# Peptides against a protein of PDB entry 1ZZD, part 130

Target 1, 109 residues: chain A of PDB entry 1ZZD
Amino acid sequence: FQVVNPYLLRDLVDLGIWDEGMKQYLITQNGSIQGLPNVPQELKDLYKTVWEISQKTIINMAADRSVYIDQSHSLNLFLRAPTMGKLTSMHFYGWKKGLKTGMYYLRTQ

## One batch from the design tools (peptide; made by RFdiffusion4, then SolubleMPNN)

Design b2_p30_5_s1 (from b2_p30_5, 15 letters changed)
Fold by OpenDDE base, seed 1:
Structure b2_p30_5_s1 (fold): chain B 109 residues (1-109), chain A 30 residues (1-30)
Amino acid sequence: as target 1 above (109 residues)
Amino acid sequence: MEKIREEAKKDEEEEKELEEEGKKFDELLE
């Protein structure tokens, strides 16, 4: 499963820093680039993982979708015990709100 | 480099497909 946001992948390629080592690093870090010193801060701000989304942001996204009771309850549970399904849903919500997130999947292959 | 860019484009296409699936899911919950 894809851990790296496709737009992030493109930007890393454009920076000329994409290689197999970078790929493995991102897999280990669940798509996070926050720890990379050679990545511009603008890209770090643009691309967040699901764990880097603040609770406030999650609440705002949930409020915007409050008409969907099941989704709202699921979002509330994300903060307590995130599952892969929950993380996927959060990714979709974040993406729709213009939050560029890495997908939170471990490549266990 | 070109091969990696091609992979990135494929990933973008897959993301668009996932977004569309997400929209359909939202419609089912509406």
Scores: peptide ipSAE 0.000, ipTM 0.199, DockQ to the pose 0.031; fails the geometry check
Fold by OpenDDE base, seed 3:
Structure b2_p30_5_s1 (fold): chain B 109 residues (1-109), chain A 30 residues (1-30)
Amino acid sequence: as target 1 above (109 residues)
Amino acid sequence: MEKIREEAKKDEEEEKELEEEGKKFDELLE
């Protein structure tokens, strides 16, 4: 019995950034959106004070391929100094958690 | 009632394990 917070999902959909890449990112960040550069600070502040989706729920959502949401904008993930090792670790973590699709879009800065 | 309590405990244990794994993963990404 997991309580799902539907509000986070709604807000990410409204931003047009919800996709498989976002699901994978949230898994790696334990459900936190605080590190996302394309999320407004107002939403980050909201979810600092409100209970976010549990890690188990995030994993379950990522594994559910039946959920498809159209986007207005592509997801952008940023790593400051990515190495091959870091990218490999992210890939393996996603695989271990049952993700069958890699990150949609990754940028380096 | 007993089944609900057992499932809740199982979920809590799973969350703790995932949190520990997440911390280890973060260390690899630093």
Scores: peptide ipSAE 0.016, ipTM 0.233, DockQ to the pose 0.115
Fold by OpenDDE base, seed 5:
Structure b2_p30_5_s1 (fold): chain B 109 residues (1-109), chain A 30 residues (1-30)
Amino acid sequence: as target 1 above (109 residues)
Amino acid sequence: MEKIREEAKKDEEEEKELEEEGKKFDELLE
């Protein structure tokens, strides 16, 4: 799975903020930069589509109903009181749940 | 079965490592 868009990588390098820490953060956030305070808002707006694709991927990884329900509840809470901090937390949580569910199925096959 | 279990275990370990590094990064951004 491609976590980091090559154009995003270029822009982060041009900003001088690309390092190993940034790489690890983006992996845990499925390529989302929305929660980064050191990234210009214009760049965040440009890569919203990448974030949306990442969210769809997280949802598609939800083979178990429990993971899907948890994601749906998190999205509902975000829509009622949207904040960048909450968005980042929800994205990370959704990714973790999706991955854990996938590993569970692999172990049971 | 055994091969699949081994792969799942490796993935779980990698997930934990990535989570720890991600948390450290988040703390630096706060």
Scores: peptide ipSAE 0.006, ipTM 0.203, DockQ to the pose 0.026; fails the geometry check
Fold by OpenDDE base, seed 4:
Structure b2_p30_5_s1 (fold): chain B 109 residues (1-109), chain A 30 residues (1-30)
Amino acid sequence: as target 1 above (109 residues)
Amino acid sequence: MEKIREEAKKDEEEEKELEEEGKKFDELLE
């Protein structure tokens, strides 16, 4: 089970096109939106490179990058029992927040 | 002491925000 990119999920929700059908489609397409007629081309272009990278690789890059952020503040997020979806979504979101506020560390027990 | 407390509060607020967003997306993915 490949977890859908949380930013893509957010954008699809914001477009109002997220539903069970879309979910199943993305699962079967390994997160690709390239074949969706109801998605703006600009989003397809934006997520083209992201789709080409495994979720694991993206997470690893984000985690690695967070260590090198030169900011005065650091955020540590601790999850006791994360699901894959929660862990992934929080990792991406936390990384984005970490770019603004400092270093981000996602930790699991 | 005060600066440390302020930073801790900020971190706690940011953590809560991240947890809420994480939960939201987790529910969408389930």
Scores: peptide ipSAE 0.016, ipTM 0.279, DockQ to the pose 0.099

Design b2_p30_5_s2 (from b2_p30_5, 17 letters changed)
Fold by OpenDDE base, seed 3:
Order: structure tokens, then C-alpha cells, then sequence
Structure b2_p30_5_s2 (fold): chain B 109 residues (1-109), chain A 30 residues (1-30)
């Protein structure tokens, strides 16, 4: 399961924002960068077209495969890491948004 | 179903703890 598009990975590295935190964020967002405040909108628009899969479909797939739970545990382990920074705040925001949606779909299934 | 419920409850508890830490962090940044 390739979590990160190789072109996206290159672009994130070029932006200097690629790290383990970013990797874990992308895993929880199934490769989506739409929630990242430090990513240029032009880049978000570019990869929005690559991901024809709606966030709803991504969440449904994650819920169906229990990938969301495994990703949630991975995220929680990462959040316990002492790396406090802008990336951590971004991770919390993206996670909070993803968790609310995940919890909604878990209740409907 | 029980496993999913238990995991959801654990996730909720962890989220509440993270929210509390987040609020503390926001206060420190303010």
C-alpha cells in the first residue's frame, strides 16, 4: 500500500517539510495534503485532481480495512513523541478533523 | 462490533487527552 505519491514526496521534500511527522500525517489522511496549512494551494489543487477519491470514500475504505484504527495508534505514538512544533499542530488539526469523520462512519456501520 | 466500540472509546479518551494538551499548547503560544 503506497501511502505517498512519489511526486508528492518529492514536492514535500523540496518544500523542506518532509519528516516522520509528515509521513504519519499522510498515512492518517490516506495521502491527502488538503489539510496542511504550510502547503501552497497550487500544490493542493494539483494533487486534488490526482486523488479522484473523495475523502468520504477514503474514510470508508479505511474504516472497512481497519486501517484507520492502525493509523490512529500510529498517530498517537507519534503525538507522544516530544517533537513539539508547527508540524505537530498541523498533525493535531488534521487528526481532529479525520477522527470526527471516522467516528461518524464507525457509528453508521 | 465490541472490539470496534472498545477501540472507539480508547480513541475518544486519547482525543480528550490530546485536546487538553492542545489547549495548554495554545495557551503557551498565545
Amino acid sequence: as target 1 above (109 residues)
Amino acid sequence: MEKIRKEAEEDKKQQEELDKEGEKFDKLLA
Scores: peptide ipSAE 0.026, ipTM 0.309, DockQ to the pose 0.046
Fold by OpenDDE base, seed 5:
Structure b2_p30_5_s2 (fold): chain B 109 residues (1-109), chain A 30 residues (1-30)
Amino acid sequence: as target 1 above (109 residues)
Amino acid sequence: MEKIRKEAEEDKKQQEELDKEGEKFDKLLA
């Protein structure tokens, strides 16, 4: 399991973009929103993940409420002539549209 | 072992579905 910041979750819900596809994308990206095309840049600048900031900061920020995401899945898509932008966009799209079964995650209060 | 087998089968199914959507998206981006 990996920790997703509860305030990030809130903001994604407020944007109306939180769904199963978003959850799966976050799993594959270790919680990073940096590659999401539909997230405002100001939120990308604000939020960091476990590998982007210290563990102490993550623990403090998630102390009141935490989302634990299962990292068991590693699904990849392939393009004929892939670029980083195309791969990221297609991966996001594929997870949003292709997944029919929700992976396990745990929210703690 | 049974749990692992079932998880692998589900992962395969999900991958196949993602591949289908990926191919559609690939055509749109080409």
Scores: peptide ipSAE 0.020, ipTM 0.311, DockQ to the pose 0.031
Fold by OpenDDE base, seed 1:
Structure b2_p30_5_s2 (fold): chain B 109 residues (1-109), chain A 30 residues (1-30)
Amino acid sequence: as target 1 above (109 residues)
Amino acid sequence: MEKIRKEAEEDKKQQEELDKEGEKFDKLLA
């Protein structure tokens, strides 16, 4: 399974625009929806601060298995100015939470 | 009863470890 920003995922699903193409787009765009023409501006404004959302929360959700994207293959995380320490901590935390696949896809801003 | 209690204690311990790591995680991201 794949996990993205849970709030963004929710909103995109609510808009009815979430699909595999959207998922891939977000991956390539580091979670940015700013370039999407079919997304309301209010959502774009809201998610300008997407990088401030705790990645720990995303990891927790992934581990809980209650929220995930069907038919997805990786945990996708977005980090602002990542360091080796941050990455190591996230991996360890994810592992302890039961994320067996590790963090397959990591995007940086 | 004892088994359940032991399992609960183990779960608690694991949760505490996760919380500690989570705190470390948050500090690194701050």
Scores: peptide ipSAE 0.018, ipTM 0.273, DockQ to the pose 0.057
Fold by OpenDDE base, seed 4:
Structure b2_p30_5_s2 (fold): chain B 109 residues (1-109), chain A 30 residues (1-30)
Amino acid sequence: as target 1 above (109 residues)
Amino acid sequence: MEKIRKEAEEDKKQQEELDKEGEKFDKLLA
């Protein structure tokens, strides 16, 4: 499973805004860029119609930052009223801990 | 009981760390 559209990834790299932080953000947003202030509106308009949703894997296809997240299963994480920062941090923490599985965030009400 | 308590304390510590980092990210994304 891929969270980020390959063409979107390319465009983000071309804009020079692709980094680890961006990757984590996109994971928490199911690949959506609509909320990013540093992305041109034209790009948002383009990709709103080709939005891909996944919480399992983000494959970074950028040559300088190629990251393949090898996963055999998905990790489902349930959070009560999480902030974006909290979700991002949790994912990053999981990554640091060696969790090489996709994380699916479920907001509990 | 002791094991559960210890696990709870560890979870609390981890949560605090995550919250701290979360705040940083929230500021970044604001």
Scores: peptide ipSAE 0.023, ipTM 0.288, DockQ to the pose 0.158

Design b2_p30_5_s3 (from b2_p30_5, 14 letters changed)
Fold by OpenDDE base, seed 2:
Structure b2_p30_5_s3 (fold): chain B 109 residues (1-109), chain A 30 residues (1-30)
Amino acid sequence: as target 1 above (109 residues)
Amino acid sequence: MEKIRKEAEEDEKLEKELEEEGEKADKELE
């Protein structure tokens, strides 16, 4: 379990974008905010770390992967050729909507 | 049939929203 930087938490609260979905997203992304479209670039630059570079690499390696999201009882989202931005947005959206499960990375064999 | 149609429309809307957000994120990272 990684503890989120307390200054980052404050800044996200000040932006009005802190919620349970954001919390879970940051935990799963090891504190990375680089892929979030609703975060100012200045804040992304401030909190950029070697760890965020690693997360970017991991997502980029998923260029040939597909993402599946199963939302309760009706909504299914499948992307065959996701970009880094699409993957990040889908992950964030899933957590924000309370989808603790139902998101899968489909890898080719 | 009506249920399937409604679900398809909702999925299309969600895909569009996520694509728009994803494109913004990609531009910031390039």
Scores: peptide ipSAE 0.019, ipTM 0.349, DockQ to the pose 0.166
Fold by OpenDDE base, seed 5:
Structure b2_p30_5_s3 (fold): chain B 109 residues (1-109), chain A 30 residues (1-30)
Amino acid sequence: as target 1 above (109 residues)
Amino acid sequence: MEKIRKEAEEDEKLEKELEEEGEKADKELE
């Protein structure tokens, strides 16, 4: 599972952009919101994820409360030459198909 | 073994669909 900052979740809900598609996007991006065009820049500057800050900071922030993203299902995708279109499709396909859980691993051949 | 087989088949199907959708998206952007 992945731990999502509960305050980030709240802010996304307040923006009215939290849905299953957003959840799937966060799974594929390891919780990063940096690539979201509909999120204010100030929120991007504020929030950091596991790979963006120290593990100690993440643990402290999540100690009181955390939102868990289910990663029980994994899809290992092998692409010889990944394109932006293919990557975009992978990010949102779970939402389009109504998949509520899943983790996508991209591998190049 | 049966469960693993079924899961592998579903994953393969989804992978193929993702590939097709991605290729369509790329063509639309050209």
Scores: peptide ipSAE 0.021, ipTM 0.376, DockQ to the pose 0.148
Fold by OpenDDE base, seed 4:
Structure b2_p30_5_s3 (fold): chain B 109 residues (1-109), chain A 30 residues (1-30)
Amino acid sequence: as target 1 above (109 residues)
Amino acid sequence: MEKIRKEAEEDEKLEKELEEEGEKADKELE
């Protein structure tokens, strides 16, 4: 089972980084914040010891309860030897930059 | 042809930006 941790959402709001892009990122990452460059390490460490909130919980706690992906724009990325951190950060950054559809194909060369 | 080229150029630009951000993030995670 996954323990619901509502404090994560609060902390993200307090940091001023909670937005639609953050929401979508968390959904795709099953609530993981470990790959986010703009999150303090202290916060990452805090939530390493607990189960992260489920995607469903994140959706329910957000103002918009739907998973909406704009299909008007899609991006396919082909990366050379990507790391997990790089991939997750790029995904987040993509959402912040307005990639509505997200990365449909994120592939290695 | 022109539309495809333009889209490819835009995608390449965006890919570069994302890659740069990812590399920075990796360094911060080390």
Scores: peptide ipSAE 0.022, ipTM 0.368, DockQ to the pose 0.085
Fold by OpenDDE base, seed 3:
Structure b2_p30_5_s3 (fold): chain B 109 residues (1-109), chain A 30 residues (1-30)
Amino acid sequence: as target 1 above (109 residues)
Amino acid sequence: MEKIRKEAEEDEKLEKELEEEGEKADKELE
């Protein structure tokens, strides 16, 4: 059983954006929502000061996630001019689309 | 190998979709 910050979970559910992709994204971002474009700034500001999930919780969630990771396939992305927003959105979109291993290599030119 | 070809095509399709979505998101953030 995976546990996230109950307040964050509630807020994400209230926003209607909580799903498996969101859960996986939070794991990869160490519980941070700062990079999510569909989250209100007020909520981001709130969780800058509120204790997010502990490292222990993150590790436990990651360990649970590893059971579902198919290491047989990897996705490598080649971007010419990546921005932080673009990378974050693409990563989230990837998880939402059910990437099993996620992005292994990011190459820029 | 036909399996490898299909896998590569699926990965390419996914990469394209991710890039398009990323570009859209980036434009919306500007």
Scores: peptide ipSAE 0.022, ipTM 0.340, DockQ to the pose 0.071

Design b2_p30_5_s4 (from b2_p30_5, 17 letters changed)
Fold by OpenDDE base, seed 5:
Structure b2_p30_5_s4 (fold): chain B 109 residues (1-109), chain A 30 residues (1-30)
Amino acid sequence: as target 1 above (109 residues)
Amino acid sequence: MKEIKEKAKKDEEEEKELEEEGKLFDKLLA
């Protein structure tokens, strides 16, 4: 399951360009919309800021309020200068957070 | 009994690894 920014998904739906092709594109591009020709530049500029926000915040938002898209095993994280160590630690943190959230929701149902 | 203990030990080791990686994440993003 890939966690995708729910606000991005909403905006893509509102633009009427969300479909299976778009979904697959986002999976292959790790959530980046910068290369999409049918997305307004204003929206691209808006979501460039995602690279500047706390990755921990992104993970927390993803675990709590994000949309899970099947066919991917990654978190939609944005790092301008990623290192392998940073990516690994973020992945494990996201996994742990996802498990905790999942167990919480299962207990409350 | 051995299988349950082995599973518990593996689960604890996996949790420790996740915690260590989480601490590294906190250090790298501080």
Scores: peptide ipSAE 0.015, ipTM 0.235, DockQ to the pose 0.056
Fold by OpenDDE base, seed 3:
Structure b2_p30_5_s4 (fold): chain B 109 residues (1-109), chain A 30 residues (1-30)
Amino acid sequence: as target 1 above (109 residues)
Amino acid sequence: MKEIKEKAKKDEEEEKELEEEGKLFDKLLA
């Protein structure tokens, strides 16, 4: 079971390069887009996988994601009957925020 | 009262957006 970053999928769709071939490529590459010639470098830098960044950055990103997820869950305690879809989406949001923070550390260290 | 209602509406809108994102993800990976 492999989970591809949903925000990456959206960006690929927006670029008009998403298809079944792209899907299979991402699966075989463990979600990495570094080898794709049709993807701008800025997106490659943004969507680095855990295999492409330092261990320190991974730890920082994981910590940041945890904070965002916890906050989202606390807010959702007041929501009526959270679905699995909602929880999944919040997790993805936390991942995106954690990734952005992790990239900041790569620039400063 | 007004502030609570406004917050509730914002929460409902955010919830709908999150659900749509989830559905899109499922569709793309199906």
Scores: peptide ipSAE 0.017, ipTM 0.254, DockQ to the pose 0.081; fails the geometry check
Fold by OpenDDE base, seed 1:
Structure b2_p30_5_s4 (fold): chain B 109 residues (1-109), chain A 30 residues (1-30)
Amino acid sequence: as target 1 above (109 residues)
Amino acid sequence: MKEIKEKAKKDEEEEKELEEEGKLFDKLLA
């Protein structure tokens, strides 16, 4: 399950601070950027509100890191020609794919 | 089987919640 908001991912890439370390940090922090010193406060304020809204969902999605990593590649493809519509669509696509995969595993266990 | 169906239903509900959250995200970022 994807734990990184696609808009946040875009902004972090635009800031040039997105890397593997950042990805792992966000995974461990359930998508929170509040502890990042190199992120502008205005973005923290924006995504704090988003984080509050999606907190329950983010926690649930953080359960399977492997699915998150898989969907991150898909998001990276959309970032090459980013539109808000594409980013939003990819977010939901990643979620749906994660849910389907999760249910598959439940059936096979 | 029953527990799997219940889990599937729960996951579907969570998907719907995420969709509603997505609308809120769009509103906040507009």
Scores: peptide ipSAE 0.011, ipTM 0.191, DockQ to the pose 0.036
Fold by OpenDDE base, seed 2:
Structure b2_p30_5_s4 (fold): chain B 109 residues (1-109), chain A 30 residues (1-30)
Amino acid sequence: as target 1 above (109 residues)
Amino acid sequence: MKEIKEKAKKDEEEEKELEEEGKLFDKLLA
């Protein structure tokens, strides 16, 4: 499951700005590229509608498939009534918790 | 125990990569 629309991903790759940082930014922004200064306005206009559709899809899928942390360190979260804000918060929390755990083991074991 | 250490090491590497990419991203958006 991905927050980023595949066509948006393609366009961001074509712009040469796609990376994990961009991915995390989009998650934080609920898939919105509207706040990206280096993205052409034409793309922002195009993906504004796509963003709305994607948010609905994300919420619906998260309710059914579990909230995902789409990282190499994956965590499945079950939410009865997921909101995008909650998904974002849980994503970062889960990621940091996983990393902290890893770091803890490296330091203490 | 080895598996835990290996996973922890991988997670640490991923954290570092994410931080570096984040810095690059911030630079690109500045």
Scores: peptide ipSAE 0.011, ipTM 0.188, DockQ to the pose 0.021

Design b2_p30_6_s1 (from b2_p30_6, 14 letters changed)
Fold by OpenDDE base, seed 1:
Structure b2_p30_6_s1 (fold): chain B 109 residues (1-109), chain A 30 residues (1-30)
Amino acid sequence: as target 1 above (109 residues)
Amino acid sequence: SKEEEEEEKFWKEELEEYKKFLEELKKLLE
């Protein structure tokens, strides 16, 4: 299965930082690259935008790979315009999918 | 975008499902 978006994979390969260690890191971070110091901010911003479009897919991936999620970290979700209703729905959906880890919501500008 | 609209629609539908679920729980606790 794919841990990350194929375009993100390509970019990480192009940066020369893709390896088994990176793969495992991304699994534990639920696909988030925000914590990677060796990734340009431009790419982080780009994929924040991509993730905003498909947060339900991020939740699905996290649930599918829950056994590999580092419980010391929360699932990072990026939202352009979060509302109480939307956040509630996301938690509800995550619960239905069997997600046992916390969610952290990041507002993008 | 169309994809954003589709996801927003999805979350709105989930919210409605949640509200129904909540009401069912409230009834069980009465």
Scores: peptide ipSAE 0.164, ipTM 0.757, DockQ to the pose 0.533
Fold by OpenDDE base, seed 4:
Structure b2_p30_6_s1 (fold): chain B 109 residues (1-109), chain A 30 residues (1-30)
Amino acid sequence: as target 1 above (109 residues)
Amino acid sequence: SKEEEEEEKFWKEELEEYKKFLEELKKLLE
C-alpha cells in the first residue's frame, strides 16, 4: 500500500467517503486527491503529492540548509512533464541560490 | 491550477534570464 498516505486514509475515513471506489481512484491518480470534488480544500492543501508541490520551494529549502553544511546533500526533484528548458532553469536557479554541489536527482511521473 | 501556472511562468522567466546570462558571458569571452 505505497500509494495512499496513512494519515490521508484516516481523514478520508473520517469524512465517510472512503470505499473501494476511492481506493481505486487514488491508485490511478498516484495518491492525488486534488481532483476530488467531495474533499475539503484544506485537505487538498495538506496532502499534496510530490508532483503537486512547488519544486522551487524545494530548492529554496535546500539552499537554506546548505548554508550550514560543508557539502550539500543530494536533492530530489519531481516533475510531471520535464523539459530541457525547465531543467536548465532549475539548475540555474539552484546555482543562484547558492547550492554547493548542485547534485540533482530527477524523478518523472 | 493557478499555482502551477505561476510556477511555470517563473521557470520560463528563469530560462530567459539564463539565456541573457549566457549571452553576457559569450560577449565577455569574445
Scores: peptide ipSAE 0.136, ipTM 0.708, DockQ to the pose 0.914
Fold by OpenDDE base, seed 3:
Structure b2_p30_6_s1 (fold): chain B 109 residues (1-109), chain A 30 residues (1-30)
Amino acid sequence: as target 1 above (109 residues)
Amino acid sequence: SKEEEEEEKFWKEELEEYKKFLEELKKLLE
């Protein structure tokens, strides 16, 4: 399985381009959207900087509470024991701050 | 301390928001 950025999934849904094809694409591309022609470049830049370059760190921090796409092409939600709860929430908070900053940056470009 | 308790409360609330977000997203993606 692979960890997928929940905000990326939300944005893809908001763009109206989420479907089975997109799901399969993300599986084969290890979560990268860089090769998608129907995604705005600004969004690619955002997730390239914030998510794709720190996959290992994100996996370690949010493994207990995240969205996964497994080899069965299904979506799995994992909510494990609260031992990593604070770390997960800190990562979530940090992502929101980073996303807001990134979106602001993109809007001002 | 009072500050630590407030911080703990903050992170607990943040975690709950995250859980709800994930659940709603799961339903949206299904």
Scores: peptide ipSAE 0.236, ipTM 0.745, DockQ to the pose 0.359
Fold by OpenDDE base, seed 5:
Structure b2_p30_6_s1 (fold): chain B 109 residues (1-109), chain A 30 residues (1-30)
Amino acid sequence: as target 1 above (109 residues)
Amino acid sequence: SKEEEEEEKFWKEELEEYKKFLEELKKLLE
């Protein structure tokens, strides 16, 4: 399973640094580019910031607000030094929580 | 810490569940 953001893939190809070695590295690092010396810091900051904002948006929009409140410190720890894999799992978890709560309200209406 | 380790384990398990979810979606979209 390939854990690579399609926009990140595009940018790596444009930089001319995408190859089989890069692919394998990303797989072992759960999609993180933070440790790559041949990637400009600007790109590292860009994708880190984008994913952090996106994660916050999804969690904030979730119907189950208790998860955000109760896990705020844990989320902050991940945001301080996030990997793509961790951020992706948080997106997925937030999405599931939103769906479960939504379905609950529909049944109790 | 032990708490951090348990939290990291949780998110790793969620990532695996996400991968399974994507595989199911791929099959449905064929």
Scores: peptide ipSAE 0.078, ipTM 0.558, DockQ to the pose 0.366

